# Peptides against a protein of PDB entry 3HUF, part 91

Target 1, 320 residues: chain A of PDB entry 3HUF
Amino acid sequence: MWIIEAEGDILKGKSRILFPGTYIVGRNVSDDSSHIQVISKSISKRHARFTILTPSEKDYFTGGPCEFEVKDLDTKFGTKVNEKVVGQNGDSYKEKDLKIQLGKCPFTINAYWRSMCIQFDNPEMLSQWASNLNLLGIPTGLRDSDATTHFVMNRQAGSSITVGTMYAFLKKTVIIDDSYLQYLSTVKESVIEDASLMPDALECFKNIIKNNDQFPSSPEDCINSLEGFSCAMLNTSSESHHLLELLGLRISTFMSLGDIDKELISKTDFVVLNNAVYDSEKISFPEGIFCLTIEQLWKIIIERNSRELISKEIERLKYA

## One batch from the design tools (peptide; made by RFdiffusion4, then SolubleMPNN)

Design b2_p16_8_s1
Fold by OpenDDE base, seed 5:
Formats: structure tokens, sequence, C-alpha cells
Structure b2_p16_8_s1 (fold): chain B 320 residues (1-320), chain A 16 residues (1-16)
């Protein structure tokens, strides 16, 4: 989201979140959803127009800012952004930091981008929330992205956490739920005066982890916990592969269960399968190899003695 | 002084 601050009390010592929309900036406007009052004798009554666009799909993958347009409202001394005069028709900016000078005012408005990108695990939830979140200047998507800061977990009572949730946790993404999104939707008016009133997602995350026994105490408890073990996986999601990498596993990939030959078995401690393949093919698993799902693996890795548990299962099936 | 000059210039813009 865009946040503005200023020196010299020209913004009354307050920080403000700018959501997508249009703002008239000047001395003789009242702070509201479409106006920013700036207190200086060196600023016109109506000095500039700021227009913040909704996030693009690219912004979700890059963590880039919503496009920021600045137009001078035909003032005598104009407007500058990053020491450059704004053109007559206005200019657009994609930099994460903007120093905005209104006329000859000795103090500048500093706009900076605070990255917040929300990944959804469920397409139905994305469909429900994306529009509202985009109107807050928050990029949203389904696919894994290095720019994601938050991950929406679907709270179905009694359901196992998904691979996406597991991976998000190990990546140290802040896991949130629909309750946080609902709360976030209510603060739009309050953050006009004080950007610090934005709800803290970390409190929501702490509560999710504390109240769900499917999570370890920290990502660090699981990262590299299976270092030295080797697995083979069926060509599945990229998230599944990355999850296994974060566990410290050496990974071999195969395209079908028929590719699991004696050579692969000799180099592999266990095989990781998705639920669909595990359930359909469990009768036809190769002999002498430990096969498990990612969910079964997760149940083991969250235990304090995960290495011992895996070793016991490998031994059990090697001698069966 | 410079702030006062600018205030006067802004008041002139209000009269146009």
Amino acid sequence: as target 1 above (320 residues)
Amino acid sequence: DKEKEYEEELEEEKKE
C-alpha cells in the first residue's frame, strides 16, 4: 500500500494510507477519502491531484507498487516529484519512493510503498475477496510468488492443512484467514487519519498457529530437518517440490510409477506422492520402498523426533 | 519574509 508522510507538520504529523482512487491535495481541502489537506502557506488551495491505480497482475509477482499518477492543478510554481517537474498532462510513477514537492514549500510529502501481496490457496476465496483487496491497493493471486507477504488459509473445521499452507508457513509468509480479511475491510475510513491503525496480521497469524496442532512452533523447526535423506516425487506442483527442498531433501523426479526401478529405489529413501495417486495406486506400489503423501510427511516432520520416525518407516518397509 | 512573499503571490492567484 502507499503511505504518505511529511516533515514540518504539513500533514499534521500524521501518516496516511492512500488506497486506489483520486485525491485532491491542497491547503484548503478537508481530509477525507478523496482529499489530502496540506498545511503550508506555500501551497495552493487545490495544488495537485494524486491518482493511485489498482494493482496489476505483474505487481503480484514483483511486489511493485500501484501506479501513482501526479498532476499539477495549474499552480504558479508547479509540482515536482523526485526533483523533476511534473509535466502539464501529469506523470505516472512506479518507483517505491516518491519525494513530492508542492510549489516552493520547503517540506516535501514522502510517499513510500509498503509491500503487501496476498496469496490465496483457494480460487473461490480469491474470487470472493480479490476485488475488495485490490480496492485497498493489495495485489492478489493463486500462484506461488516470491513477492507474497500473506497467505490466506481456508479454515475448514477438521480439514488437514494444504501443501500451499505448509509451504507458505515454511517460507515465513504470514498466514491469515477470512476473519483478518473481514477486519481489514472495516478499517478503510479509520486509516485516513492514521496509517498506524492498519490491523496487524501477525496477531492473527500467532492465533492461527497457537490454536492449530498441525503447525510446528516455528518454520525453523522443520527447515532442513530431513537433511541427508533422499526422496523421489512424481511430477507434481512446484510448491510440493519447493516444500521438499526446504526440508533439506535430495529430490529426484519421475513421470510415472513405472519409472520407479531398482536403480531409483537404491538411491531413494522414500517416495512422495499426491493424495490422488496414493489412493488410486497404493495396491501397485513398488516393493521395498516407502511411499507416503505430503500430508503424511507433514505429520512426521512436525514431530520433534521426525528423523527417527522417518528412519523407522524406511526400515520397516525395506525388511517387509 | 519569503513565506510572506509567497502568501501574497498565492493571494494574487485567488483574485484571477
Scores: peptide ipSAE 0.102, ipTM 0.795, DockQ to the pose 0.180
Fold by OpenDDE base, seed 1:
Structure b2_p16_8_s1 (fold): chain B 320 residues (1-320), chain A 16 residues (1-16)
Amino acid sequence: as target 1 above (320 residues)
Amino acid sequence: DKEKEYEEELEEEKKE
């Protein structure tokens, strides 16, 4: 999201979130959803127009800012952004930091981009929330992205957490739920005058983790917890691969169960399968190797003695 | 006060 601050008292000492939309900036406007009052005698009654675009799909992957357009409203002294005069037709900016000078005002408006990108685990939830979140200047998507800051957990009653949720947790992404999204959608007006009124996602996250026994106390409890073990991975997602890497596993990939030869078995402590393959091909598992799903692995990893538990299972099947 | 100096400059430029 874009946040503006200013030197001196020209913004009354307040930080303001600018959501996608158009704002008239000037001395003789009243602060509202489409106006920014700037208190300086050097600033025109109506000085500039700021237009913030909705996020692009690219912004979800890059964490880049919503496009920020500035137009001078034919003022005597013009408008500058980053020490450059705004062109007559306005200019567009993709920089994360903008120093906006209105006329000769000695105090600048500082606009900065606070990155917030929300990944969804569920397409249906994305479809439900994407529009509203985009109107807040928040990029949204389904695919894993290094730019993601928040992850919406799919709440299925009585189900295990998804691989996406597991991975988001280990990546130290802030996990949120639908209740947070609902809250976020209601605060749009309240944060106009004070950006600090933005809902604390970390509090939501803490509550989710505290109330769900499927999470360890911290990601650090699981990261590299299986260092020194090796696995072979079949028919898993990219997220699953990255999850296993975060556990400190050496990973071999193969395309079919038939590719699991004696050589691979000799180098592998266990095989990770997706649920469909695990259930359908259990009878065809190679002898002498421990096969499990990522969800089964997660149940082991969240235990304090995860290494011992895995070692026992490996030993049990090697000697069976 | 930089703001006051600037206000004075703006008033001068309006008179020119």
Scores: peptide ipSAE 0.097, ipTM 0.759, DockQ to the pose 0.075
Fold by OpenDDE base, seed 3:
Structure b2_p16_8_s1 (fold): chain B 320 residues (1-320), chain A 16 residues (1-16)
Amino acid sequence: as target 1 above (320 residues)
Amino acid sequence: DKEKEYEEELEEEKKE
C-alpha cells in the first residue's frame, strides 16, 4: 500500500494510506477519500492530482508498487517528484519511494510503498476477495511468489493443513484467514487519517498458530530438520518440492511409480507421494521402500523427535 | 508572524 508522510507538519503530523483512486491535493480541500489537505501558504488551493492504479498481475510476482500518477493542476510553480518537474500531462511512477514537492513549499510529501501481497490457497477464496483487496492496493494470486507477504489459509473443519499452508509457514509468510480479510475490509475509511490503524496481521497469525496443533512453534523447528535424509518425489507440484527442500532433504524426482527402480531405492530413504497417488497406488508400492504422503510427513516433522521417528519408520520397512 | 497570519486567514475562510 502507498503511505504518505510529510515534513514540517504540512500533513498535520499524520501518515495516510492512499488506496487505489484519485486524490485532489491542495491547501483548500478537506481530507476525505478523494482529497488530501496540505497546510502551506506556498501550495495552491488545488495543486496536484494523485492517481493510484489497482495492482497488476506483475505486481503480485514482483512486490512492486501500484502505479502512482502525479499531475500538476496548472499551478504557478509546478510539482516535482524526485527532484524532477512533473510533465504537463502528468507522469507515472513505479518507484517505491517518491519525494513530492508542491510548488515552492520547503517541505516535501514522502510517499513510500509498504509491500503487502496476499497468496490464496484456493481459487474460490481468491475469486471472492480479489476485487476488494485490489481496491485496497493489495496484489493477489494463487501461485507461489517470493513477493508474497501473506497467505490465506482455508479453514476446513477437521481437515489437515494443505501443502501450501505448510510451505507458507516454513517460508515465514504471515498466515491469515478470512477473519483477517473481513477485518481489513472494514478499516478502509478509518485509515484515511491514520495509517497506524491498519490491522496487525501478525496478531492474526499468532492466534491461528496458537489455536492449531498442526503447526510447530516456529518455522525454525522444521527448517533443515531432515538434513542428511534423501527422498524421491513424484513430479507434481513446485510447492511440494520447495517444502521438501526447506526440510533439508535431498530430492530425486520421478514421473511414475514404475520409474522407482532398485538404483533409486538404494539412494532413497523414503518416497513422498500426494494423497491421490498414495490412495490409488498403495497396493502397488515397491517392496523395501517407505512411502508416505506430505501430510503424513508433516505430522512427523512437527514432532520434537522427527529424525528419530523417520529413522524408525525407514528401518521398520527395510527389514519387513 | 507569517504563521499567525496563515492561521487567521484559514479561520476567516472557514467563516465565509
Scores: peptide ipSAE 0.033, ipTM 0.660, DockQ to the pose 0.068
Fold by OpenDDE base, seed 2:
Structure b2_p16_8_s1 (fold): chain B 320 residues (1-320), chain A 16 residues (1-16)
Amino acid sequence: as target 1 above (320 residues)
Amino acid sequence: DKEKEYEEELEEEKKE
C-alpha cells in the first residue's frame, strides 16, 4: 500500500494510506477519500492530482508498487517528484519512494510503498476476495511468489492444513484467514486520517498458530529438522518439493511407483506419496521401505522428537 | 525470544 507523510506539519502530522483512486491535493480542499489538504501558503488551492492504479499481475510476483501518477494542476511553480519537474501531462512512477514537492513549499510529501502481497491457497476464496483487495492496492494470486507477504489459509472444518499452508508457514509468511480479510475490508475509511490504524496481521497469525495444534510454535522448529535423512518423492508439485527441501531432506524424484527399485530403496530412508497414490496403491508398496504422505510426515515433524520418531518408523519397516 | 525474533523479521520484510 502507498503511505504518505510530510515534513513541517503540512499534513497536520498525519500519515495516510492512499488506496487506488484519484486524489486532489491542495491548500483549499477538505480531507476525504478523494482529497488531501496540504497546509502551506506556498501551495496552490488545488495544486496536484495523485492517481494510484490498482495492482497488476506483475506486481504480485515482484512486490512492486501500484503505479503512482502525479499531475500538476497548472500551478505557477509546478510540482516535482524526486527533484524532477512533473511533465505537463503528468508522470507515472513505479519507485517505492517518492519525494513530492508542491510549488515552492520547503517541506515535501514523502510517499513510500509498504509491500503487501496476499497468496491464496483456494481459488474460490481468491475469486471472492481479489477484487476487494485489489481496490485496497493489494496484489493477489494463487501461485507461489517470492514477493508473498501473507497467505490465506483455507478453513475447512475438520480438515488438515494443506501443503500450501505448511510451506507458507516454513517460508515465514504471515498466515491469515477469512476473519482478517473481513476486518481488512472495513478499514478503508478509518485509515484515511491515520495509517497506523491498519490492522496488524501478526495478531491474527498468532491466534491461528496458538489455536491450531497442527502448527509448531515457530518455523525454526521444523526447518532442517530432518537434515541427514533421504527421501524419494513422486514428482507431484513444486511446493511439495520445496517443503521437503526446507525440512533439510535429500530428495530423489521418481515419475511412477514402478521406478522404485532396489537401488532407490537402498539410498532412501522413506518415500513420500500424495494422498491419492497412497490410498490407491498402499497394498502394492515395495517391502522394506517406509511410505507416507506429506500430511503424515507433517504430523511427525511438528513433534519435538521428530528425528527419533522417523528413525523408529524406518527401523520398524527394515526389520519387518 | 524466538517468537519476538520471528515477529521482528516479518516486520522488516514488510518494509522492503
Scores: peptide ipSAE 0.000, ipTM 0.269, DockQ to the pose 0.011

Design b2_p16_8_s2
Fold by OpenDDE base, seed 3:
Structure b2_p16_8_s2 (fold): chain B 320 residues (1-320), chain A 16 residues (1-16)
Amino acid sequence: as target 1 above (320 residues)
Amino acid sequence: SKEEEFKKELEEEKKE
């Protein structure tokens, strides 16, 4: 989201969130959802127009800002952004930091981008929330992104957490739920006057972890916890591969269960399968290799003695 | 300084 603050009390010492939309900026406007009052004799009654665009798909992958358009409203002394005069037709900016000078005012409006990018675990939840979040200037998507700051877990009571949730946790993303998204939508008006009123996602995350025994205490408890072990997996999902890498596993990939030969078995400690393959092929598992699902592996890894547990399971099947 | 003059102008505007 875009946040503005200013020097010299020209914004009354307040910070504001600028959601996607159009704002008239000037001395003789009243602060609301479409106006920004700036207190200075050096600023025109109506000085500039700020337009914040909705997030693009590219912004989801890059963590880039919503496009910021500035237009001078034909003022005597013009408007500058980053020491450059704004053109007559206005200019658009994708920089994360903007210093906006209105006329001859010695104090600048500082606009900065606070990165917030929300990944969803399922398309239904994305479909439900994307429009509202985009109107807050928050990029949203389904695919893994290095720009992802938050991850929405699906609250299915009694179900195991998804691979996406596991991976999001290990990546140190802030896991959130529907309750946070609801809360986030309610503060839109209140944050106009004070950007500090933005809800803290970390508090939501802490509450999720505290109340769910499927999470370890920290990502650090799991990262590289299986260093020195090797596994084989089906070339299924990138998230599954990345999850296993974060556990410190050496990973071999195969295309089908039929590719699990004696050579592969000799080089791997266990085989990781998705639930669908595990359930369908459990009768045809190769002899002498430990096969488990990612969810079963996760149950082992969250235990304090994960290395001892996995070693015992490997040994048990080698001698059976 | 121009900044000090401007700060004075802002303080005067807060009093109006």
Scores: peptide ipSAE 0.017, ipTM 0.502, DockQ to the pose 0.065
Fold by OpenDDE base, seed 5:
Structure b2_p16_8_s2 (fold): chain B 320 residues (1-320), chain A 16 residues (1-16)
Amino acid sequence: as target 1 above (320 residues)
Amino acid sequence: SKEEEFKKELEEEKKE
């Protein structure tokens, strides 16, 4: 989201979130959803127009800002952004930091981008919330992104957490739920005057982790917890591969159960399968190797003695 | 914000 602040009390000492939309900036406007009052004798009554676009798909993957357009409203002394005069037709900016000078005012409006990218685990939830979140200037998507800051967990009562949720947790993303999204949607009016009124996602995250026994106490308890073990991975997502890497596993990938020969078995401690393959092919698993799902692995990983538990399961199948 | 502090802490922990 874009946040503006200013020096010399020209914004009355307030910080403000600028959501996607159009704002008239000037001395003689009243602060509302489409106006920004700036208090200086050097600023025109109506001085500039700011237009913030909705997030692009690219912004979700890069964590880049919503496009910020500035137009001078034919003022005597013009408008500058980052010490450059705004062109007659207006200019668009993708920099994360903008110093906006209105006329000869010695104080600048400082606009900075606060990165917030929300990943959804479920396409139905994305479809429900994406439009509203985009109107807040928040990029949204389904795929994993290095720019992801938040992850929406689907709260189905009694269901195990998904691989996406597990991976999001280990990546140290802020896990949020529908309740946070609902709360976030209500603050749009209040943050016009005070950007600090934006709800804290960290509190929501802490509450989710505290109240769900499927999470370890911290990501650090799981990261590299299986260092020294080797696994073979079959028919799993890229997120599943990255999850296993974060556990410190040496990973071999293969395309079919038929690729699991005696040589591979000798080099791997266990095989990780997706649920569909595990359920369908359980009868045809190679003898002498421990096969499990990611969800089964996760149940072991969240235990304090995870290394011992895995070792016992590996040994059990070698002697069977 | 506490959220930015948390993000910063997480980024600092990734650098250690």
Scores: peptide ipSAE 0.000, ipTM 0.253, DockQ to the pose 0.012
Fold by OpenDDE base, seed 2:
Structure b2_p16_8_s2 (fold): chain B 320 residues (1-320), chain A 16 residues (1-16)
Amino acid sequence: as target 1 above (320 residues)
Amino acid sequence: SKEEEFKKELEEEKKE
């Protein structure tokens, strides 16, 4: 989201969120959803127009800002952005920090980008929320991104957390739910005068973790917890692979259960299978190797004695 | 960024 603040009390000491939309900026306008009053004798009655675009798909992957357009409204002394005079037709900016000078005013409006990129675990939730969140200047998507700041957990009552949620947790993203998104959608008007009224996602995250026994207390409890162990997995999902890497596992990939030979078994402590393969092929598992799902593995790694638990299960099957 | 600060605060609160 774009946030503006200013020196010299020209914004009345207030910080303001600028959502996607158009704003007339000047001395003789009243603060509302489309106007920004600036208090200075050196500023024109109607001085500039700010236009913030909705996020692009690229912004979701890069964490870049919504495009910020500035147009001077034919003022005597013009408008500058980052010490450069704004062109007659207006200019567009993708920098994360903008110093906006209106005419001869010695104080500048400072615009800065607060990155917020929300990943969704399922397409249904994305379909429900993407439009509203984009209108808040928040990029949204399904795919993993290095720019992701928040992850929407799917609340299915009585279900285990998904691999996506597990991975988001280990990546130290802020996990949020539909209740937070609903609250976020209602604050659009309240944050016009005070950017500090933006909902705290941390409180939502803390509540999710505290109220769900499927989460450890910290990602650090799980990261590299299985260092020194080796697993084999079906080449199913990139997220599953990255999750196992964050656990500190050495990973071998195979294409079919038939590729699990004696050599692979000799080098592998356990095999990780997806739920469908685990359920369908349970009768045909190779002898002498521990097979489990990612969900079963997660239940082990959240325990304080995870290494001991894994070792015991490996030993049980080697001697059976 | 305030969000990097927020992530840092999350990491610092997890270290306490």
Scores: peptide ipSAE 0.000, ipTM 0.269, DockQ to the pose 0.012; fails the geometry check
Fold by OpenDDE base, seed 1:
Structure b2_p16_8_s2 (fold): chain B 320 residues (1-320), chain A 16 residues (1-16)
Amino acid sequence: as target 1 above (320 residues)
Amino acid sequence: SKEEEFKKELEEEKKE
């Protein structure tokens, strides 16, 4: 999201979130969803127009800012952005930091991009929320992204957390739920005058973790917890692979259960399978190797003695 | 108050 602040109390000492939309900026406008009042005798009654575009798909993957357009409203002294005079037809900016000078005002409006990208665990929730979140200037998507800051957990009552949720947790992504999204949607108008009124996603996250026994106390408890172990995995999910990497596992990939030969077994402590393969192929598991699902692995990982538990299971099956 | 000064400044600037 774009946030603006200013020196010299020209924004009344307040920070403001600028959502996608158009704003008239000037001395003689009233603060609302489409106007930004600036207090200086050096600023025109109607000085500039700011236009913030909705996020692009690219912005979801890059964490880049919504495009920021500035147009001078034919003022005597013009408008500058980052010491450059705004062109007569307006200019567009994609820098994360903008110093906006209105006329001869000695104080600048400082616009900065606060990165927020929300990943969804399922397409249904994305379809439900994407439009509203995009109108907040928040990029949204389904695919894993290094720019992801927040992850929407699917609340299925009584279900195990998904691999996506597990991975988001270990990546230290702020996990949120539908209740947080609902709250975000309602505060849009309240944060116009005070950007600090944005809901605390970390509080939501803490509450989710505290109330769900499927989460460890911290990501740090799980990161590299299986260092020194090796696994083999079906090359089916990038998230699953990255999850196992974060656990500190050495990972070998295979394409089919038939590729699990004696050589692979000799180098592997256990095999990680998806639920579908695990359930369908139980009878075809290679002898002398421990096979488990990611969900089964997660149940072990959340325990304080995870290394001992895994070691016992590996030993049990090697001697069976 | 700073708010009253600000309102006054706003009123003066509306007259310009």
Scores: peptide ipSAE 0.016, ipTM 0.480, DockQ to the pose 0.057

Design b2_p16_8_s3
Fold by OpenDDE base, seed 1:
Structure b2_p16_8_s3 (fold): chain B 320 residues (1-320), chain A 16 residues (1-16)
Amino acid sequence: as target 1 above (320 residues)
Amino acid sequence: DIEKEFEEEEEEEKKE
């Protein structure tokens, strides 16, 4: 999201979130959803127009800012952005930091991009929320992204957390839920006056973790917890692979259970399978190797004695 | 009245 602040009292000492939309900026406008009052004698009644575009699909992957357009409203002294005069037709900016000078005002409006990218665990929730979140200047998507700052947990009552949720947690992504999204959608007007009124996603996250026994107390309790162990996995998802890497596992990949030969078994402590393969092919598992699902592995790694538990299961099956 | 004070100065800046 774009946030503006200003030096001196020209913004009344307040910070403001600028959502996608158009804003008239000037001395003689009233602060609302489409106007920004700037208090300076050196600023025109209607000085500039700011236009913030909705996020692009690319912005979800890059964490880049919504495009910021500035147009001078034919003022005597013009408008500058980053010490450059705004062109007659307006200019567009993709920089994360903008110093906007209105006329001869000695104080600048400082616009900065606060990165917020929300990943969804399922397409249905994305379809429901994407439009509203994009109108807040928040990029949204389903696919894993290094720019992801927040992850929407799918609330399935009585189900284990998904691999996506597990991975988001270990990546130290702020996990949020539908209740947070609902709250976020309602505060759009209240944050005009004070950007600090933006809902605290960390408080939502803390509440999710506190109320769900499927989460460890910290991602750090699980990160590298299985260092020194080796696993083999089906080449099914990049997310599953990255999850296992964050556990500190050495990972070998295979395409089918038939590729699990004696050589692979000799180098592998256990095999990680998806639920479908685990359930359908359980009878055809290679002898002498511990096979489990990611969800079964997760139930072990959240325990304080995870290394001992894994070791016992490996030993049990080597001697069976 | 902040509005009036600003209107008077825009008229002065136009005269300079």
Scores: peptide ipSAE 0.041, ipTM 0.739, DockQ to the pose 0.119
Fold by OpenDDE base, seed 3:
Structure b2_p16_8_s3 (fold): chain B 320 residues (1-320), chain A 16 residues (1-16)
Amino acid sequence: as target 1 above (320 residues)
Amino acid sequence: DIEKEFEEEEEEEKKE
């Protein structure tokens, strides 16, 4: 989200969140959802127009800011952004930090981008929330992104957490739920005058983890917990591969269960399968190898003695 | 009133 603050109390000592939309900036406007009052004698009654665009798909992958357009409203002394005069037709900016000088005002408006990028595990939830979140200047998507700051967990009663949720947790992404998204939707008007009123997702995350026994106490308890073990996985989702890497596993990939030869078995402690393959192929598993799902592996990893547990399972199947 | 201080100075700048 874009946040503005200013020196010399020209914004009354307040920070504002600028959501996607258009703002008239000047001395003689009233603060609202489309106006920013700036208190300075050196500023025109109506000085500039700020336009913030909705996030792009690219912004989801890069964590880049919503496009920020500045237009001078034909003022005597113009407008500058980052020491450059704004062009007559206005200019657009993708920098994360903007120093906006209105006329001869000795104090600048500082605009900075606070990255918030929400990944969804479920396409239905994305479809439900994307429009509202985009109107908050929050990029949204389904695919893994290094720019992801938050992950929406789907609360299905009685189901295990998804691979996406597991991976988001290990990546130290803030896991949120629909309750947080609802809360975000209510604060849009209240944060106009005080950006500090934006709800903290960390509190939501703490509550999710505290109330769900499927999460370890910290990501650090699981990261590299299986260092020294080797697994093979079917060439499936990138998230599954990355999850296993974060566990410290040496990973071999195969295209089909038929590719699991004696050589692969000799170098592999266990095989990780998705639920669909596990359920369909459980009768045809190669002898002498431990096969499990990611969800079964996760249940072992969250235990304090995970290394001992997995070692016992490997030994049990090698001698059966 | 902040508004009144701004109006008085706009009138002084027009006299110079």
Scores: peptide ipSAE 0.035, ipTM 0.707, DockQ to the pose 0.111
Fold by OpenDDE base, seed 4:
Structure b2_p16_8_s3 (fold): chain B 320 residues (1-320), chain A 16 residues (1-16)
Amino acid sequence: as target 1 above (320 residues)
Amino acid sequence: DIEKEFEEEEEEEKKE
């Protein structure tokens, strides 16, 4: 999201979130959803127009800011952004930091991009929330992104956490829920006056972890916890692969259980399967190898003695 | 004096 602040009390000492939309900026406007009052004698009554675009799909992957357009409203002394005069038709900016000078005002409006990029685990939840979040200037998507700051956990009562949730946790992404999204949707009016009124996602995350026994105490407890072990997995999802990599596993991929030959078995401690394959093929598992689901693996990983538990299961099947 | 410069600018904007 874009946040503005300024020196010299020209923004009344307050920070403000700028959502996608158009703002008239000037001395003689009243602060509301489309106006930004700036307190200076050197600023015109209506000085500039700020237009913030909704996030693009590219912004979701790059963590880039929503496009920020600045237009001078034909003022005597003009408008500058990053020491450059704004062109007569306005200019668009993709920099994360903008110093906006209105006329000869000695104090600048500082606009900065606070990165918030929300990944969804569930396409139905994305469909439900994407429009509202995009109108807050928050990029959203389903695919993993290096720009992802937050991950929406799907709350299904009585189910194990998804692979996406497991991976998001290990990646140190802030896990949030529908309650946080609902709260984000309600703050739009309150944050006009004070950007500090944005809900703390870290508090939501702490509460999720604390109240769910399917999470370890920290990602650090699980990262590289299986270093030295080798697994084979069905080439089904990139998230599953990345999850197993974060556990410190050496990973081999296969296309079917029939591709698990003696050579692969000799180099592999266990086979990781998805639930569908595990349930359908449990009667035809290769002899001499331990097969488990990612969810079963996760239940072992969250235990303090995960290495000993895995070793015990591997030994049990090698000597059976 | 920054305040004087701003007063002069405000008077110029009133003349336009």
Scores: peptide ipSAE 0.068, ipTM 0.771, DockQ to the pose 0.090
Fold by OpenDDE base, seed 2:
Structure b2_p16_8_s3 (fold): chain B 320 residues (1-320), chain A 16 residues (1-16)
Amino acid sequence: as target 1 above (320 residues)
Amino acid sequence: DIEKEFEEEEEEEKKE
């Protein structure tokens, strides 16, 4: 989201969130959802127009800012952004920091981008929330992105956490739920004059972890916890592969259960299968190898003695 | 009246 602040009390000492939309900026305007009053004798009654666009798909992957347009409203002394005069038709900016000078005002409006990108685990939840979140200047998507700051956990009552949720947790992404999204949707009007009133997602995250026994106390408890072990996995999802890498596993991939030969068994401690293959093929598992699902593996790795637990299961099946 | 002070200064800045 864009946040503005200014020197010399020209914004009355307040920080303000600028959501996607259009704002008239000047001395003789009243602060509201479409106007920004600036207190200076050196600025015009109506000095500039700020227009913030909704996020693009590219912004979701890059964590880049919503496009910020500045237009001078035919003022005597013009408008500058980053020491450059704004063109007659207005200019658009994608820099994360904007120093906006209105006329001869000795104080500048400083606009800065606070990155917030929300990944969804569930396409139905994305479809429900994407429009509203985009109107807050928050990029949204389903695919993994290095720019993601938050992850929406799918709350199905009584279900295990998904691989996406497990991976988001290990990546140290702030996990949120629908309750946080509901709250976030209501604060738009309350944060207009005070950017500090933005709800803290970390409190939601702490509550999710505290109330769900499927989470360890920290990602650090699980990262590299299985270093020195090797696994084979069916080529399923990139997220599953990345999750196993974050556990410190050496990973071999195979395309079919028929590729699980004596050579693969000899160099592999266990085989990771998806739920569908695990349930359908239980009777046909190769002898002498430990086969489990990612969910079963997760239940082991969240335990403090995960290495001992896995070692015991490997030994039991080698001697059976 | 703050508005009146601002109008008088805008007229002075137009004369410079």
Scores: peptide ipSAE 0.041, ipTM 0.738, DockQ to the pose 0.120

